# Peptides against a protein of PDB entry 1EBD: the designs that were tried, part 52

Target 1, 138 residues: chain A of PDB entry 1EBD
Amino acid sequence: KASYEGKVAAEAIAGHPSAVDYVAIPAVVFSDPECASVGYFEQQAKDEGIDVIAAKFPFAANGRALALNDTDGFLKLVVRKEDGVIIGAQIIGPNASDMIAELGLAIEAGMTAEDIALTIHAHPTLGEIAMEAAEVAL

## One batch from the design tools (peptide; made by RFdiffusion4, then SolubleMPNN)

Design b2_p16_5_s2 (from b2_p16_5 with A2E A9R E13A E14L)
Fold by OpenDDE base, seed 1:
Structure b2_p16_5_s2 (fold): chain B 138 residues (1-138), chain A 16 residues (1-16)
Amino acid sequence: as target 1 above (138 residues)
Amino acid sequence: MEEVLETLREKAALKA
């Protein structure tokens, strides 16, 4: 967030149109395993009266995670039931800090779980877990 | 922060 705000400020000073958008700012904890989040948490959405599907898929079922012998954790998608739009995501597991970017992009673009489910992910990859979680939400 | 801790708790339950 701070880095992005700094960039926006620099661009504004340089005379370039730029604005800070706080819709989908990622949060990352570089622990072991890493923890990353963007958008709504499940309970947060429920507290605001949003009916959501929490679609979870474990790294223990991901081919790349198994190959790496690093299978702790899961990916969770928070999907709004009314239209299938992804409004949040949490990852705890291998490479979570980098993998959250795909989901941040999806949220910013207003994508649905179906959009992710129908996006071909390379096999075997950790990122493939996003597709698996999206399929759970369908 | 509370939501992050809840996610960690969910992870622990899954691993158990």
Scores: peptide ipSAE 0.033, ipTM 0.638, DockQ to the pose 0.024
Fold by OpenDDE base, seed 3:
Structure b2_p16_5_s2 (fold): chain B 138 residues (1-138), chain A 16 residues (1-16)
Amino acid sequence: as target 1 above (138 residues)
Amino acid sequence: MEEVLETLREKAALKA
């Protein structure tokens, strides 16, 4: 966040059009397992009256996680029921701090669970878990 | 692991 704001400020000083527009700011805890979140938590969405699907997929069912013997945790997508748009995501598990970027991009772009489900993810990778969770949401 | 998510809400550092 601070790095992004600094870039925007530098561009403005240089005379280039720039703006700060935050929709999905990632939050990370660099623990073991790592924790990462972006957008709404399920309960936050519900508290605001948004009808959501919480689609969860465990790392224990991910091929790469199994190969790494690092299967603790899960990925959760928070998907708005009316249109399938992803409005939040949480990852507990291996490489969560980096993997959250895909979901941040999806949320910023207004993508649906179907968009991610239809996106080919390499096999076997930890990143496949996003696709699997998206399929759960369908 | 849900308790870990609760910890995340309280202690997460903004990465952006």
Scores: peptide ipSAE 0.018, ipTM 0.503, DockQ to the pose 0.032; fails the geometry check
Fold by OpenDDE base, seed 5:
Structure b2_p16_5_s2 (fold): chain B 138 residues (1-138), chain A 16 residues (1-16)
Amino acid sequence: as target 1 above (138 residues)
Amino acid sequence: MEEVLETLREKAALKA
């Protein structure tokens, strides 16, 4: 957030039209395991009356996580039932701080769970868990 | 900040 605001400020100072539009701001806790989130949590969506699917997939079932012997945690997608659009994501586990970027992009772009599910992820990788969670949401 | 708190709550639940 601060880095993005700094970029917008720099562009404004340079005389370029700029605006800050917060759609999907990630939050990261660099703990062990790492925690990362972007967009809605399931309960937040429900509190706002949004009908959602919470699709969860564990790192214990991810091939790369198993190979690394680092299998704590999960990835959760919050998917709006009406149109399948991903409106939130949470990751607790290895490389969560970097992996959240893919999901931030997906939310910013208004992508669906199907979009992620049909995106080929290299095997075996930690990032593959996003595809797996997306499949759960279908 | 609420997002961070919710993430931590999930983490706590995982390790409980």
Scores: peptide ipSAE 0.020, ipTM 0.550, DockQ to the pose 0.024
Fold by OpenDDE base, seed 4:
Structure b2_p16_5_s2 (fold): chain B 138 residues (1-138), chain A 16 residues (1-16)
Amino acid sequence: as target 1 above (138 residues)
Amino acid sequence: MEEVLETLREKAALKA
């Protein structure tokens, strides 16, 4: 957030049109395992009256995670039930800090779980877990 | 893991 705001400010000072958009700001904790989040948490959505599906997929079932012997954690998609739109995501596990960007993009673009599920992810990769979690949400 | 997610939620709320 701060880095993004700084960029926007710099661009504005330079005379370029820019605006701050707070729709999907990622949060990352570089712990072991790494933690990352973007958009709604499940309970947050529920508190706001949004009916959601919380779709979890564990790294223990991801081929690349197994190959790396780093299988702690999961990816959770928070999907609005009425239309399948992804409104939040949390990742605890390997490479969470980088993987969250795909889901941030998906949220910003208003993509559905189906969009992610139908996107071919390279095999074997940690990123496949997003596709797997999306399939759970269907 | 759940506790870590809750911590992230708090962190995100503070940043917002």
Scores: peptide ipSAE 0.019, ipTM 0.523, DockQ to the pose 0.032

Design b2_p16_5_s3 (from b2_p16_5, 5 letters changed)
Fold by OpenDDE base, seed 4:
Structure b2_p16_5_s3 (fold): chain B 138 residues (1-138), chain A 16 residues (1-16)
Amino acid sequence: as target 1 above (138 residues)
Amino acid sequence: MEEVLEKLREKAKEKE
């Protein structure tokens, strides 16, 4: 957020058209395990009256996480039931700070769980967990 | 943002 706002401000000062145009701001905690979130938490969506599916997949079932012996945590997708659009994601686990970017892109683009489920992820990768969680949401 | 970070920090502590 702050870095992006700084860029927008610099562009504005330079006389270039620029705006802060974003739907979702990622939040990261560089703990062990790492924590990352973008968009809605499940409870936040419910509190706003959005009917959601919370699709959770554990790193303990991810082939790359097993190979790395780093299987703590999970990925959770928050999917709007009406249209299958991803409106939030949380990751607790290995490389969560980087992996959240895919889901941030998906939310910004208005993608569905089906879009992620149908996207081929390399095997074995940590990122494959996003595809697995998306399949849970279908 | 701060509320989100707080929730993440809480979850991180639960995992430690």
Scores: peptide ipSAE 0.026, ipTM 0.606, DockQ to the pose 0.024
Fold by OpenDDE base, seed 3:
Structure b2_p16_5_s3 (fold): chain B 138 residues (1-138), chain A 16 residues (1-16)
Amino acid sequence: as target 1 above (138 residues)
Amino acid sequence: MEEVLEKLREKAKEKE
């Protein structure tokens, strides 16, 4: 957040049009398991009157997580029901701090759960869990 | 941001 705001400020001072958008600012907790989030939590969306699907997939069902013997946690997508657009994501589990970037990109680009579900993820990988959670949302 | 981090920390604690 702060580094992005600093870049926007520098561009504005240089005479370039710039805007700060906070839609997909990631938050990370480097615990064991790691925690990461971007966009809406399910309850936040509901409190704002957004009808959402919370699609959850466990690392215990991910082939790479099983191979690594690191299967604690899950990925959750928060998907707007009206159009299937991803508006939030949470990851509790292995490599959550890096994996959240894909979902941040998806939210910023206005992608749907279908877009992620139709994206081929390498097998077996931890990142494949994003595709699995997206399929749950369909 | 702080509220988001607290929610993540709570979830981490529940999974420990």
Scores: peptide ipSAE 0.027, ipTM 0.622, DockQ to the pose 0.024
Fold by OpenDDE base, seed 1:
Structure b2_p16_5_s3 (fold): chain B 138 residues (1-138), chain A 16 residues (1-16)
Amino acid sequence: as target 1 above (138 residues)
Amino acid sequence: MEEVLEKLREKAKEKE
């Protein structure tokens, strides 16, 4: 947040059009398990009248999480039903603070759940859970 | 931002 706001301010001072979009700003809590979010929560989307799919995949079903013996939590994608675009993501689990960046990029780029599902993720990785959750949304 | 952090903290507590 603060770093992004500082960048936007610097760009504005430099004469470049820039705006702060708070929907695209990730939030992280470095708890155990870690918590991360970007974009809409499911209920926020519903409150705004957006019809969404909440696709959830547990770390207990992720091969890397099993190998690390750290299987608490899940990844959730919030997908707009109209066009399949990812509008939000939440991660509670191992490496959530770093894994949220892929989903932040996907949201910023206007990517669909299909785009993520068709992206080859390395096996076994924690990041593979994003692909699995995207497949649930299809 | 504050509301997002609160939701994350609530979810973290529910899973502890």
Scores: peptide ipSAE 0.026, ipTM 0.613, DockQ to the pose 0.024
Fold by OpenDDE base, seed 2:
Structure b2_p16_5_s3 (fold): chain B 138 residues (1-138), chain A 16 residues (1-16)
Amino acid sequence: as target 1 above (138 residues)
Amino acid sequence: MEEVLEKLREKAKEKE
């Protein structure tokens, strides 16, 4: 957030057109387990009248998390029902701080749950949880 | 942003 806002401010001072879209700004808490979020929470979307699917996949079902013996937590996708577009994501678990970047990119690009579900992820990786959660949203 | 971080912290505490 602060780094991105600083970049936007620097561009504005330099006379370049710039805008801040807070929907794709990630938030991270470097706790154990790590916590990360980008875009809408499920309840925020509902409060704004957006009909959403909240797709959740646990780290306990991921091959890499099992191999690391670090299986606490989950990934949640918030998907708009009308068009399948990903509008938010929350991760609580190992490597959440890095994993949120893929989902931030997906939200910024207007990608669907189908786009993520059809993307081949390397096996075994924690990143496969994003693919699995996207499949749940279909 | 602060509200988002607070919600994340609350969720982290629920898992402890």
Scores: peptide ipSAE 0.025, ipTM 0.601, DockQ to the pose 0.024

Design b2_p16_5_s4 (from b2_p16_5, 5 letters changed)
Fold by OpenDDE base, seed 5:
Structure b2_p16_5_s4 (fold): chain B 138 residues (1-138), chain A 16 residues (1-16)
Amino acid sequence: as target 1 above (138 residues)
Amino acid sequence: MEEVLEKLREIAEEKR
């Protein structure tokens, strides 16, 4: 956030049109396991009257997590039922702090669960869990 | 931020 605001401010000072529009602000907790979130939580979406699918996939089913012996937690996608658009994501588990960036990009771009499910992820990686969770949402 | 951290804790408890 602050770094991005500083960049936008620098561009504005340089005479370039710039706006701060925050669609998806990531939040990270560097705990063990790590926790990360971007966009809506499931209950938050429901409280706002958005009909959602919460698609959850566990790290215990991820090949890379198994190989690392770090299988604690899951990824959750919050998908709007009307159009399949990803509106939120939460990760609890290995590399959650870095992995949330893919999902932040997906939300910012208005991508669907199908877009993520059809994106080839390298095997075996922790990142495959995003694809697996997206498949659960279909 | 604090509200987000609380929600993340709630989700972490869903694992138990």
Scores: peptide ipSAE 0.113, ipTM 0.711, DockQ to the pose 0.025; fails the geometry check
Fold by OpenDDE base, seed 2:
Structure b2_p16_5_s4 (fold): chain B 138 residues (1-138), chain A 16 residues (1-16)
Amino acid sequence: as target 1 above (138 residues)
Amino acid sequence: MEEVLEKLREIAEEKR
């Protein structure tokens, strides 16, 4: 956040057009388990009158998490029902701080749950949980 | 920031 806001401010001072998209700004807590969020929470979207699907997938069902013996948590996708666009994501679990970047990219690019579900993820990886959660949202 | 941290805590409590 602060580094991104600083970059946007520097671009504005330099006379370059810049915008801050707060929807694509991740928030991370480096706890155990790690916590990360980008975009809308499910309840926040509902409070704004957005009809959403909340797709949740547990790390306990992920092959890499099992192999690492680190299966606490889940990924939640918040998907707009009208068009399938990903508008938010929350991750609580292993590598959440790095994994949120894929979903931040997806939100910034206006990608759908189908785009993520059809993206080949390496096996076995923690990143497959994003694909699995996207499949649940279809 | 604080609101997002509170929401992450709420979601983390849903694990119990």
Scores: peptide ipSAE 0.102, ipTM 0.703, DockQ to the pose 0.025
Fold by OpenDDE base, seed 4:
Structure b2_p16_5_s4 (fold): chain B 138 residues (1-138), chain A 16 residues (1-16)
Amino acid sequence: as target 1 above (138 residues)
Amino acid sequence: MEEVLEKLREIAEEKR
């Protein structure tokens, strides 16, 4: 957020048309394990009256996480039931701080769980957990 | 930001 707003401000000062246009702002905690979130939490969506699927996939079932011996945590997708659109994601686990960007992109683009499930992820990668969680949401 | 950190902590506690 702050870096993006700073860029928009710099572009505006330079006389370039720029606007702060974003739907999803990532939040990251560089702890062990790392924690990242973008968009809605499941309970926030429910409190707003959005009917959601919370699809959770554990790093303990991810081939790359197993190979790294770093299997603590999970990815959770928050998917709107009406249309399958991803409206939030949380990652607790290895490389959560970087992996949240894929899901931020998906939310900004209005992608569905099906779009992620149909996206081929390289094997074995930590990123496959997004595909696996998306498959759980179908 | 503090509310998001609290929610991330709650989710991290759901790990146990």
Scores: peptide ipSAE 0.108, ipTM 0.708, DockQ to the pose 0.025
Fold by OpenDDE base, seed 1:
Structure b2_p16_5_s4 (fold): chain B 138 residues (1-138), chain A 16 residues (1-16)
Amino acid sequence: as target 1 above (138 residues)
Amino acid sequence: MEEVLEKLREIAEEKR
């Protein structure tokens, strides 16, 4: 029974695709597994007419998640196809509450999926899943 | 806040 009884620290996702002013406000649910989001959801981007790639990578394929025996979930990147800029991210899985900060920083900085894919992540870490999802978006 | 929770719930349901 995934108890969704977690404190939500969320301020509203406000993003407009026409301004480089992404307000990347993280939302976290301290459940088991943890859930975190920053920026656009895939469907929200589509509803606003943004052509996006939704790149998903499972924790079941992450070396650290396997070593921890905590492989439930995935990371999803929402990448704008026009320029490869990351406009949203969702994490369901181990350490999602902390891992969302990297993606929040990437969104605020206007980074691309390529920037994340080219960033060396330590091996084995849960954080490698961001790099793996970014590679899926290329 | 409620909208974000609903969207996170939808994504968590896509996991199953």
Scores: peptide ipSAE 0.099, ipTM 0.702, DockQ to the pose 0.028

Design b2_p16_6_s1 (from b2_p16_6, 9 letters changed)
Fold by OpenDDE base, seed 3:
Structure b2_p16_6_s1 (fold): chain B 138 residues (1-138), chain A 16 residues (1-16)
Amino acid sequence: as target 1 above (138 residues)
Amino acid sequence: MKEEIQEQMRKLSALT
């Protein structure tokens, strides 16, 4: 947030048209396990009257997490049922602080769960959990 | 936002 606002301010000072438009702001807690979130939580979407699918996949089923002996947690996608668009994501587990960026990009771009499910992730990686959670949403 | 993450962490810790 603050870094992006600083960029917009610099562009405005330089006489370039710029706007602050936020679709998703990531939040990270560097705990063990790490926690990250972007966009809507499931309950927030429901409170706004958005019909959602909460697609969850556990790190205990991820090949890389098993190889690292770090299998606590999950990834959750919050998917709007009307059009399959990803409107939120939460990660609790290994490398959550870094993996949230892919999901932030997906939300900012208006991608669907199908878009992520059809994106090939390298095997075995922690990042495959995003693809697996997207498949659960289909 | 942080509160729901913390609740999810609590739920996770209860299952492990």
Scores: peptide ipSAE 0.026, ipTM 0.601, DockQ to the pose 0.031
Fold by OpenDDE base, seed 5:
Structure b2_p16_6_s1 (fold): chain B 138 residues (1-138), chain A 16 residues (1-16)
Amino acid sequence: as target 1 above (138 residues)
Amino acid sequence: MKEEIQEQMRKLSALT
């Protein structure tokens, strides 16, 4: 947040129009398991009257998480039903602090669950769980 | 934001 706000301020001083998109700002908690979020939570979207799909996939079904013996948690996508656009994501589990960046990019770019589902992820990887959760949303 | 993450962590901890 603060580093991005500093960049926006620098761009404004340089005469470039820039705004802070607070929806795309990641939040990370370096707990065990790690927790990360970007964009809407499911309940937040509902409270704003957005009809959403909450697509959840567990790390217990991820091949890399199994190989690491670190299978606690899940990835959740919050997908807007009207157009399939990803508007939020939450990760609780291994490498959540780094994995949230892909989903932050997807949300910032206005990508759909289909876009993520059709993106080839290396097998087996923790990142593959994003593809699996996107397939659940379809 | 942080509160919902904490609730999901609590739910996870109850399952492990």
Scores: peptide ipSAE 0.026, ipTM 0.582, DockQ to the pose 0.032
Fold by OpenDDE base, seed 2:
Structure b2_p16_6_s1 (fold): chain B 138 residues (1-138), chain A 16 residues (1-16)
Amino acid sequence: as target 1 above (138 residues)
Amino acid sequence: MKEEIQEQMRKLSALT
């Protein structure tokens, strides 16, 4: 957020049209394990009357996490049932602080769980867990 | 907006 707002301000000072228009602001805790979130939590979506699928996939099932001996936690997608659009994501686990960026992009672009499930992720990577969680949402 | 980030952080803390 602050870095993005600083860029928008710099562009405005330079006389370029720029707007702060974003759907999802990532939140990150650089703990062990790392924690990251963007968009809706499952319960928050439900409290707002949004019918959602919460698709959860554990790092213990990810080949890269196993190879790193860092398998604590999970990725959760919050997917709107009406149209399959990803409206939130939570990650607790290795590289959560960087992995949240893909899901932030997906939410900003209005992508579906199918869009992520059909995106080829490199093997073996921690990022494959986003694809696996997206497949769970289908 | 700061409140929204704080609420996300509170929710994250509740998951750990």
Scores: peptide ipSAE 0.024, ipTM 0.599, DockQ to the pose 0.035
Fold by OpenDDE base, seed 1:
Structure b2_p16_6_s1 (fold): chain B 138 residues (1-138), chain A 16 residues (1-16)
Amino acid sequence: as target 1 above (138 residues)
Amino acid sequence: MKEEIQEQMRKLSALT
């Protein structure tokens, strides 16, 4: 956020078109395991009266996480039931700080769980967990 | 907006 706002401000000062409209702002905790989120938490969506699917997949079932011996945690997608649109994501586990960017992009673009489930992820990667969680939401 | 990030960080911290 702050870095992006600084860029937009610099572009505006330079006379370039600039807009700040954020649908999804990532938050990261650089702990061990790392924690990252973007968009809605499941409970937040429920408190706002949004009917959601919380699709969770564990790193203990991810081939790359197993190969790295780093299998703690999970990815969770928060999917709106009415249209399948991803409105939030949380990651606790290996590389969560970088992996949240894919899900931030998906939320900003208004993508569905089906869009992620149909996206080919390289095997074996930590990123496959996004596809696996998306399949759980279908 | 800063408040939304702080609330997300609070929620994340509650998961650890």
Scores: peptide ipSAE 0.026, ipTM 0.618, DockQ to the pose 0.036

Design b2_p16_6_s2 (from b2_p16_6, 9 letters changed)
Fold by OpenDDE base, seed 1:
Structure b2_p16_6_s2 (fold): chain B 138 residues (1-138), chain A 16 residues (1-16)
Amino acid sequence: as target 1 above (138 residues)
Amino acid sequence: MKEEIRELMRQLSALT
């Protein structure tokens, strides 16, 4: 947020067209395990009357997490049932701070859970957990 | 910022 607002302000001062969009601002906690979120939490969506699927996949089932012996946590997708669009994501676990960027991009682009499920992720990677969680939403 | 982090931690803790 603050870094992006600073960039927008600098671009505006430089005479470039710039706008602040708040649709998919990532939030990260550099704890152990790391925590990251973008877009809606499941409860926030429900409180706004959005019918959602909360698709959760554990790092304990991810091949790379097993190989790293770092299997605590999960990825959760918050998917709007009406159209399958991803409206939020949360990650608790290894590399959550970097992995949230893929899901931020997906939300900003208006991608569906199907779009992520059909995206080939490298094997074995932590990033495959996004595909696995997307498959749970289908 | 501190309040936003605290709220995120609260929301994340509710997911565990």
Scores: peptide ipSAE 0.049, ipTM 0.685, DockQ to the pose 0.032
Fold by OpenDDE base, seed 3:
Structure b2_p16_6_s2 (fold): chain B 138 residues (1-138), chain A 16 residues (1-16)
Amino acid sequence: as target 1 above (138 residues)
Amino acid sequence: MKEEIRELMRQLSALT
């Protein structure tokens, strides 16, 4: 947030058209396990009348998490049912603080669960959990 | 910030 606002301010000072448009602001808690979120929570979307799919995949089913002996938590995608667009994501688990950036990019770009499901993630990685959760949403 | 973190943790915990 603050870094992005600083960029917008610098562009405005330089005479370039720039606006602060907040589609997805990541929130991270560096706990053990780590917690991260971007975009809508499932309940927030429902409270706004958005019909959503909540697709969840556990780290206990991720090959890299098993190899690391760090399998607590899950990834959750909040997917709009009308068009399959990802509007939110939450991660509790290993590397959540870095992994949330992929999902932030997906939300900012208006990507679908299908777009992530069709993106090949390296095997075995923690990042595969995003692909697996996207497949659950299909 | 601290309250937002607590609320996020509450919301995340409710997702289980």
Scores: peptide ipSAE 0.051, ipTM 0.682, DockQ to the pose 0.031
Fold by OpenDDE base, seed 5:
Structure b2_p16_6_s2 (fold): chain B 138 residues (1-138), chain A 16 residues (1-16)
Amino acid sequence: as target 1 above (138 residues)
Amino acid sequence: MKEEIRELMRQLSALT
């Protein structure tokens, strides 16, 4: 957050068009398990009157998580029903702090759950859980 | 920052 805001401010001072978008700013807790979030929470979206699908996939069903014996938690996508656009994501589990970056990119780019579901993830990886959660949203 | 983390943890703990 602060580093990004500093970059935007520097660009603005330099006369370059730049804006701070807070929609896709990640929040991370480096706990065990790790916790990460970007964009909307499901309840937050509902409170704003956005009709959403909450698509959840557990690390216990991820092949890499099983191989690592680190299967606690899940990935959750918050998908707007009208257009399938990903507006939020939460990860509790292994490598959540790094994995949230893909979902931050997806939100910033206005990607759909279909875009993620159709993206080939390497096998076996923790990152496949994003694809699996996206498939749940379809 | 610290309060933002606490709020995130509260929100995350509500995920089912």
Scores: peptide ipSAE 0.050, ipTM 0.686, DockQ to the pose 0.031
Fold by OpenDDE base, seed 2:
Structure b2_p16_6_s2 (fold): chain B 138 residues (1-138), chain A 16 residues (1-16)
Amino acid sequence: as target 1 above (138 residues)
Amino acid sequence: MKEEIRELMRQLSALT
């Protein structure tokens, strides 16, 4: 957020047309394990009357997390049932601060769980957890 | 900002 707003401000000062236009702002806590969130929480979506699927995949089921001996946590996707669009994501686990960027992009672009599930992720990576969680949402 | 961080931490703590 602040870095992006700073860029928009710098562009505006330089005389370039620029606006703060974003759908998804990532939030990160650099704890151990790391915590990251973007878009809706499951309960927030429900409270707004959005019918959602909450797809959860644990780090303990990921080959890279096992190889790193760091398997605490999970990724949760919040997917709108009507169209399969990803509207939120939460990650608690190793590399959550970087992994949230893919999901922030997906939400910003209006991508579906199917779009993520059909995207080839490198093996073995923690990024595969996003793909696996997307498959759970199908 | 501080309140948004507190609310996020509350929401994140509810995930555990």
Scores: peptide ipSAE 0.042, ipTM 0.678, DockQ to the pose 0.031

